# Peptides against a protein of PDB entry 6DSZ, part 150

Target 1, 361 residues: chain A of PDB entry 6DSZ
Amino acid sequence: NYVVTAQKPTAVNGCVTGHFTSAEDLNLLIAKNTRLEIYVVTAEGLRPVKEVGMYGKIAVMELFRPKGESKDLLFILTAKYNACILEYKQSGESIDIITRAHGNVQDRIGRPSETGIIGIIDPECRMIGLRLYDGLFKVIPLDRDNKELKAFNIRLEELHVIDVKFLYGCQAPTICFVYQDPQGRHVKTYEVSLREKEFNKGPWKQENVEAEASMVIAVPEPFGGAIIIGQESITYHNGDKYLAIAPPIIKQSTIVCHNRVDPNGSRYLLGDMEGRLFMLLLEKEEQMDGTVTLKDLRVELLGETSIAECLTYLDNGVVFVGSRLGDSQLVKLNVDSNEQGSYVVAMETFTNLGPIVDMCV

## One batch from the design tools (peptide; made by RFdiffusion4, then SolubleMPNN)

Design b2_p17_6_s1 (from b2_p17_6, 5 letters changed)
Fold by OpenDDE base, seed 4:
Structure b2_p17_6_s1 (fold): chain B 361 residues (1-361), chain A 17 residues (1-17)
Amino acid sequence: as target 1 above (361 residues)
Amino acid sequence: SSISDDYVPGSTEKARA
């Protein structure tokens, strides 16, 4: 009897940081296929709190804090379209993960999108948006008292959405997305009406962005708007301000992940397919009236890490590099470069044993 | 030691493995 000890998955497919265990705790949550690992970030490093076996492969994992909640809730969507909202509850030594709400959001009709599952949460926690199928945007209204996640679809005319985010600072929930048509890639915005269950015209659009524009970053206030990351360019747009840079250094490898460093959206980490780690900086211009506008964008090469599937800035220049292809890392960002010009120092490495080839014998 | 639980949404009962 070979007890095939089912080796725990080690490849990271998602990570998120927030205040899940308490209002005061800084948490790192790591998705490893069906496993959710919950850590508390401490001065000594990552303290494991709980590991949770999920009912499927985690496809979306997002923390959000509805109005009146003291700590973040966790939204999870599985690759089989099971959705849940989870709460961490500690009562003395008893740790419970509570399902606040759940549902299956699978449609019987629809083409699964080639760019995979996208799940996003409105910054004001009004709704969850899901791009699961081409030509559909699924909305899950967030209601505190609703234990059953109900969803509806809005028809999306743009069939080939590449990436989508909710924007910050919008009176109505507003999505910004990159899509492809026969003319190229474009950026568009829509307001989402919960009442009418339809899209309204968004505040802005930008036709004919870079052909390989692949990611949208929603920028919080005071800047607002979005960053569009391509192969050759990084573009900011907020309806009033447009700014694009084309730093030669990003052309060498495709940027594949990003994470916000500063709560105000002044800095972002970028990871590429070669494991290069960049800092994207939003340079501020303060107007005499106190209005903050974007002056410039800058990209700095920080150094090299494992190839990131996901990045999470923790605190004090510590970054978690979640890797699917290599070892995950805790790295320190230094102010001064080493002799090789790197600002990155590996603090801890988490061995990736690779894909468990389930040899179904 | 990480406490490992299998979690099924909607189950009020912890399936203690």
Scores: peptide ipSAE 0.005, ipTM 0.380, DockQ to the pose 0.031
Fold by OpenDDE base, seed 2:
Structure b2_p17_6_s1 (fold): chain B 361 residues (1-361), chain A 17 residues (1-17)
Amino acid sequence: as target 1 above (361 residues)
Amino acid sequence: SSISDDYVPGSTEKARA
């Protein structure tokens, strides 16, 4: 009996930060295939708290705080379409992960999207949105008393959605998405009616964006709107303000991940396919009436890391670089550059042993 | 190494790091 000690997965496929263990704790949650690792962020580094085995490969992992919750809840969707909402509960030394709600959101009919699963949560916690299948947007209404996650589909006319987010500051839940048609790539918005289970016309659209536009970032208030990231350009749009930049420094390699640094959306980390780490800066202009508008966008090269699958700004200039292809890292962003012009210093490296090849013997 | 260096979120001057 060769007890093949099942090597624990080391490749990171998702990470998120928030207040999951308590209202006061800053947590880092790391998805490694079927494994969820929970850390507390401390002045000394990452303190491991709990490891959780999931009943499938984690495809979506998002923290959110519904009205009346003291701490964040965790939404997980697996690659087999099992959805759950998890709560952390500690009672003395006993640590439990409680399932608040669960369900299977698989459809019997639909073409799974080639770009994989997208899961998003409305900033006001009214719903979860899922792009699982071409031409469908799945909605899970969030209800505190509902232990069974029920979903419905809204038909999308746009069959090839590239990325989608919920916008901030919208009276109704509003999605912003990049889609492709025979004429190119475009950005569109829809309001989501929970009552009528349909889309209403959103506040704005932008036809004929960059051909390689791949990511949507929802920007919080006071700016609002969205950032669209392409291969050669970064654009901002909020319905009233449009601004585009084409910094030559991003042209060399495709940006593949992002993470918000500031709660007000003034700064974002960007990672590319070469492991370059950038800061995207939103410059504000304060009007005499106290209105804040976007003045400009800037991109600054910070340095080089492992190729990020996901980025998470923690605190005090510390960033977790979750890598699928290389070693994950905890890095420090410094105010002053080193002799090589890098602002990035590796604090800790987490060895990636590669994919567990299930040797089907 | 202490994570405690004064990184001020939202400070554009300290983002010129």
Scores: peptide ipSAE 0.006, ipTM 0.417, DockQ to the pose 0.099; fails the geometry check
Fold by OpenDDE base, seed 1:
Structure b2_p17_6_s1 (fold): chain B 361 residues (1-361), chain A 17 residues (1-17)
Amino acid sequence: as target 1 above (361 residues)
Amino acid sequence: SSISDDYVPGSTEKARA
């Protein structure tokens, strides 16, 4: 009996940073197909804590902290629509990953969206939103006592959603999304009524955005609103303030991933299809009334990395570059450039052995 | 490779802006 030790997957398809093991620990969580790797970020590097096998390919992985939790919980959705909420529990040297809630959220009717699964969590932890099928938005209410994840669908008139996020600072859970229709790409918002199980009119919309608008970033307070990333432009909108930039440097290659650096949404990492790493900066203007508004947007080229599938800022200028196509990396962002003009230094490289060839036996 | 000894989790060392 040749125990073919199935090579562990090495291609990264998701990563997230937060406080999963404790309130004090900074964690890096890495999704590698069906495997979840949990690290503590230390001065000495990544300390492995636990590796968990999932019952399917991880399609969504998000950390969130419900009201009255001391640490983050982990939401996972698999490609076969198995959802779970996980908690880390340590008792001395014993480490357990507890399933607080689980469920299957597959629908019998619906066209799976060509752009894949999108999963988002309301910043106030009122609900999880899922775009699984065209013309449907699935809602999972978040309830502390519910061990069974139940979901309902709301009909979306917008059949071709490109990306969707929950906004910050909204009285009701509010989604912002880019969609395509015969007239082009547009941005719209909806409030999500959990009680009535319907959409209400959102605070704002923007018709006829850039034709290749592909990503929505929800911006925290004090700025609020959203950033829309296209092929040629980056646009901010919050209902009152609109600002767009078209830096020539982003036209060369498509931005494919992003990650927030600062809790206040002042900086974001951007990665493109050539492995270029950018910083997006939101310049603040403080008004006389103490309100903070967006003054300007700026993009800076930091350097080159492996082609990022996902990015996550850890701390102290350290970034994890999760790569599907190449080696994943830990990189340091420096204040000063090297001789090549790069602000990026590779600290550690994690070999990608390539796609697991499913030998169809 | 380890993170540099200069890396302290929770430090306010600013990444380049």
Scores: peptide ipSAE 0.005, ipTM 0.382, DockQ to the pose 0.084
Fold by OpenDDE base, seed 5:
Structure b2_p17_6_s1 (fold): chain B 361 residues (1-361), chain A 17 residues (1-17)
Amino acid sequence: as target 1 above (361 residues)
Amino acid sequence: SSISDDYVPGSTEKARA
């Protein structure tokens, strides 16, 4: 009897960085199908802490810190619409993952979106937003005392949402999304009323963005607003300021993932379908009144990596490149280029053995 | 050593693999 030890999944489908194990620890969390891997980022590299089986494919994985929590909580949504909020708890050598809240957020009626599941968290931790079905935005209010994740739907007039994020610095939770209609792709904002369970008019909109606009990045203060990434252009909009760039270098391959480097939103990593790694830079202009405005956008080619499904900046110029199609990598970003003009050096490579067919035995 | 646990959300049952 060859006990084929079921090979652990190696293809990465999500990654996040934060302070999950403690307030002081920097963690890398990696989603590999049904498995969650938890690492501590150290000067010596990644230290494995725990692996967790989620009994379902992880579709959303986000860290968030509610007001008065000392460390981050983890939101997970599975492909079967099982939602949970997890807390890491250590008591001496005993490590527990505590379910703070859970629920199934599946609707009996709805067309699952062809672009898949999108899950987002309000930066002020007021709610979780889910785009699961066309024409619906699901809201999970975040309440500390609620162990049962209850959700409600708000109808979206925009049936074909491409991407959605919560904006920063908004009095009410505000979503920004790219949607497609017969006239093209557009960006719109809505305020989300928890009380009335409806959308209110958002602060701004931009009709007729680039036809291939595919991603929204919410920009933190002081800039605020959003970045819209297309095939040919990158645009910034905050309601008052619009800026667009069309660097020829991004036309060569579609940008498929992004990650914020600086807490203030001054830099973002971008990964494309060829495994090229870019830095998007937001150049600031300080006004005489002390306000900070966006002066310019710049894109720099850093180098090549495995084709990223997800990117996360760790610390000290180290980036985790989560790959579904190739080997995942830890890479170092250097200030100076090598002889080939690359700023990227592979530190560690994690072999991807391909799709594990979970034979449900 | 990394601890590998199978975790069912909302369940107190830790299945140690």
Scores: peptide ipSAE 0.034, ipTM 0.503, DockQ to the pose 0.033; fails the geometry check

Design b2_p17_6_s2 (from b2_p17_6, 7 letters changed)
Fold by OpenDDE base, seed 4:
Structure b2_p17_6_s2 (fold): chain B 361 residues (1-361), chain A 17 residues (1-17)
Amino acid sequence: as target 1 above (361 residues)
Amino acid sequence: MGISDDYVPGSTEKARA
């Protein structure tokens, strides 16, 4: 009887940072297949708090704070389309993960999108959006008292959505997405009407973006708008301002993940397929009226890490590099470069044992 | 601990503690 001790998954497929355990705690949440690991970020490093087994591979993991909540809630969607909203509750020494709401959001009809599951949350916590199937955008209205996650579909005319985000600072929930058609890749926006269960025309669109535009980053106020990341270019657009850069350094390898460093969206970490870590900087121009506009975009190479599946800026220049292909890392960003010109120093490495090849013998 | 907004690579501006 070989008790195959099911090795815990070590490959990271998602990570998020926020205030899940309390309003004051900075947490790192790590998705490792079906496992959710919850850490508190401390001056001494990552303190493990709880590990949770999920009933499926975690496909989406997002923290959000509805109005009137003191701490963040966690939205999880599994690869089997089980959705839940989780709350951390501590009562003395008792730690419970409470399911605030749950539901299955699978459709019987629809082509699963080739770019996989996308789950996004409106910054104002009005809804969750899901791109699960081509030509459909699923909406889960967020209601505090609803224990059952109910969803509806809106038809999306753009069949090949590459990436989608909710924009910040919009009166109505507004999505921004990159899509592909026979003419190339484009960016479009839609307002989402909960009342009418339809899309309205969004504030802006940009046709014929870079052919390999792959990611949308929603930029918070004061800038607003979105960043579109391609193979060769990084583009900002907010309806009024358009700015594109094509730094040669990003052409060497595809950027595959990003994470916002600053709450105001001034800086983002970018990771590529070679494990290069970049900083994207949004340079501000302050107008005489106090309006902040984007002056320029800059990309700086910080150094090399494990190939990131996900990145999370923690605090004080510490970054968690969640890796699927290699070891996950805690890295320190330094102000000064080393002799090799790197600003990155590995602080801790988390061994990735790789995929357990279930040799079904 | 508040997220240090002040980290700029190559910047001499110390992260405000």
Scores: peptide ipSAE 0.016, ipTM 0.499, DockQ to the pose 0.085; fails the geometry check
Fold by OpenDDE base, seed 2:
Structure b2_p17_6_s2 (fold): chain B 361 residues (1-361), chain A 17 residues (1-17)
Amino acid sequence: as target 1 above (361 residues)
Amino acid sequence: MGISDDYVPGSTEKARA
């Protein structure tokens, strides 16, 4: 009996930060296939708290705080469409992960999207949105008393959605998405009616964006709106303000991930396919009436890391670089560059042993 | 309350929050 000690997965496929263990703790949560790792961020580094085995490959992992919760809850969707909302509970030395709600959100009919699963949460915690199938947007209403996650579908006319986010500062839940049609790539918004289970016209649209527009970033207030990232351009739009930049430095390699640094959306980390780490900066202009508007966008090269699948700004210029293809890293961002012009210093490296090839013998 | 040092690229001053 060869007990093949099943090597634990080391490739990172998702990471998030928030206040999951308590209201005061800053956590890093790392998804490694079916494994969830929970850390507390400390001045000394990452302190492991708990490891959780999931009943499937983690496809979506998002922290959110519904009204009346003291700490963040965790939404997980697996690749087999099992959804759950998890709560961390500690009682002395006993640590429990409680399932607050669960459900299977698989449809019997639908074409799974080739670009995979997208899961998003409304900033006001009114709903979860899922792009699982072409031409469908799945909605899970968030209700505190509901232990069973129930979903409904809204038909999308746009069959090929590239990326989608909920916008901030909207009276109704509003999605912003990049889609492709025979004429190119476009950006559109829809309001989501929970009552009528339909889309209403959103506040704005932008036809004929960059042909390789691949990511939507929802920007918090006071700016609001969204950032659209392409191969050659970065565009901001909020319905009233439009601004585009085409910094030559991003043209060399495709940006593949992002993470918000500042709660107000003034800065974002960007990672590309070559492991370059950038800072995207939103320059504010304060009007005489106290209104804040976007003045300009800037991109700065910080340095090089492992190729990021996901990025998470923690605190004090510390960033977790979750890598699927290489070693994950904890890096420090410095104010001053080194002799090579890099602002990035590796603090810790987490060896990636590669994909566990299930040798089907 | 840990003072989060706001990292600003190229800035010489640590913004104390």
Scores: peptide ipSAE 0.013, ipTM 0.446, DockQ to the pose 0.056; fails the geometry check
Fold by OpenDDE base, seed 3:
Structure b2_p17_6_s2 (fold): chain B 361 residues (1-361), chain A 17 residues (1-17)
Amino acid sequence: as target 1 above (361 residues)
Amino acid sequence: MGISDDYVPGSTEKARA
């Protein structure tokens, strides 16, 4: 029996950076359909540690660190609604991926959302939120002792959620989302009550945002709030401060992915459908009372890469560009431009052989 | 070369290919 080793998938559909293997290691995790690749980021480049075959296509992959964990845990949701929380364990040369919790979160009734599966984690690790179906927000409470991922649904009045994130710095878990109704696109917030299993009124809303507003970025403290990315505009709102920019350069192609560079939310990478890489900068203003407020937003074109499905900043100006349509790349961000005016230099390219139909036989 | 393991959540058994 020639086990034709099915060619491994090469198209990247997700990537995340964190401390998964240890508290000290910086890891790059790459989702390629059913495969999870785990790397350690080193000065010499990416060191492969382990590859994990999952029982389904990875739809959500997020690192998070609950209180009292020494390293990050990995949340995975598959396209077949199998959820798990994974832990990396190493004992000498033995490497194990431990399932801390698992469950199936599929509903028997619901219309799958056209914008696909969205999975988000509360920054304080109180819950996981899932937008799987129109008019439903699924909540998975995070409990250390629970090996079974139990979920409940909260009804959303807003049927057409475009994107959703948990906000930072909220006493209760608070979601911010872009939704569409007959009047246009809007931004709304809800507090999520785990106790009552309902939404409470959130701290703010913004009606009538840009018609093509497509992404929400939750901004850490001290700024707080959210960034809303559209086709023509980038908007910041935190309930008290509102600021919008409309840089002509972003109008040329749709921004499709983002990644936070700085822990304090001062910089974000943005990737568009043409493979352009941007830096979004949040300019600070320190008030006399010591509060930090947003002064301005700025967008800078860094250069061109493969068309990013996902971006993740590693360290020292190195970025992983995960591509579904093209080759994935490690790129270096430079302070000075090259002769072509680009701040981006390709360090390594990972050949994409196209969509391998992983026939899990 | 990274160790390739097939992993099924909740299974303690390595899925034998």
Scores: peptide ipSAE 0.000, ipTM 0.354, DockQ to the pose 0.031; fails the geometry check
Fold by OpenDDE base, seed 1:
Structure b2_p17_6_s2 (fold): chain B 361 residues (1-361), chain A 17 residues (1-17)
Amino acid sequence: as target 1 above (361 residues)
Amino acid sequence: MGISDDYVPGSTEKARA
């Protein structure tokens, strides 16, 4: 009996940073197909804590902190629509990953979206939103006592959603999304009524955005609103303020991932299809009334990395570059550039052995 | 502890619009 030790997956398809093991620990969580790796971020590097096998390919992985929780919980959705909420529990040297809630959220009727699964969590932890099928938005209410993840669908008139996020600072859970129709790409918002199980009119919309608008970033307070990333432009909108930039440097290659650096949404990492790493900066203007508004947007080229599938800022200018196509990396961002003009230095490289060839036997 | 704001990007070339 040759135990073919199935090579562990090495390609990264998701990463998140937060406080999963404790309120004090900074964690890096890495999704590698069916494998979840949990690290503590230390001054010496990544300390491995636990590896977890999932019963399917991880399609969504998000950390969130419900009201009254001391640390983050982990939401996972698999490609086969198995959803779970996980908690880390340590008792002395014993480490357990507890399933607080689980469920299957597959529909019998629906066209799976060509752009894949999108999963988002309301910043106030009122619900999880899922775009699984065209013309449907699935809602999972977050209830602390519910061990069974139940979902319902709301009909979306917008059949071709490109990306969707929950906005910050909204009285009701509010989604912002880019969609395509015969007239082009547009941005729209909806409030999500959990009680009535319907959409209400959102605070704002923007028709006829850039034709290749591909990503929505929800911006925290004090700025609020959203950033829309296209091929040629980056646009901010919050209902009152609109600002667009078209830096020539982003036209060379498509931005494919992003990660927030600052809790207040002042800086974001951007990665493109050539492995270029950028910083997007939101310049603030303080008004006489103490309100903070967006003054300007700026993009800076930091350097080159492996082609990122996902990015996450850790701490002290350290970034994890999760790569599907190449080696994943820990990189250091420096204040001063090197001789090549790069602000990026590779600290550690994690070999990608390539796609697991499913040998169809 | 939250992510520290200790990293300030250098003056990379302002991609002026």
Scores: peptide ipSAE 0.047, ipTM 0.515, DockQ to the pose 0.058; fails the geometry check

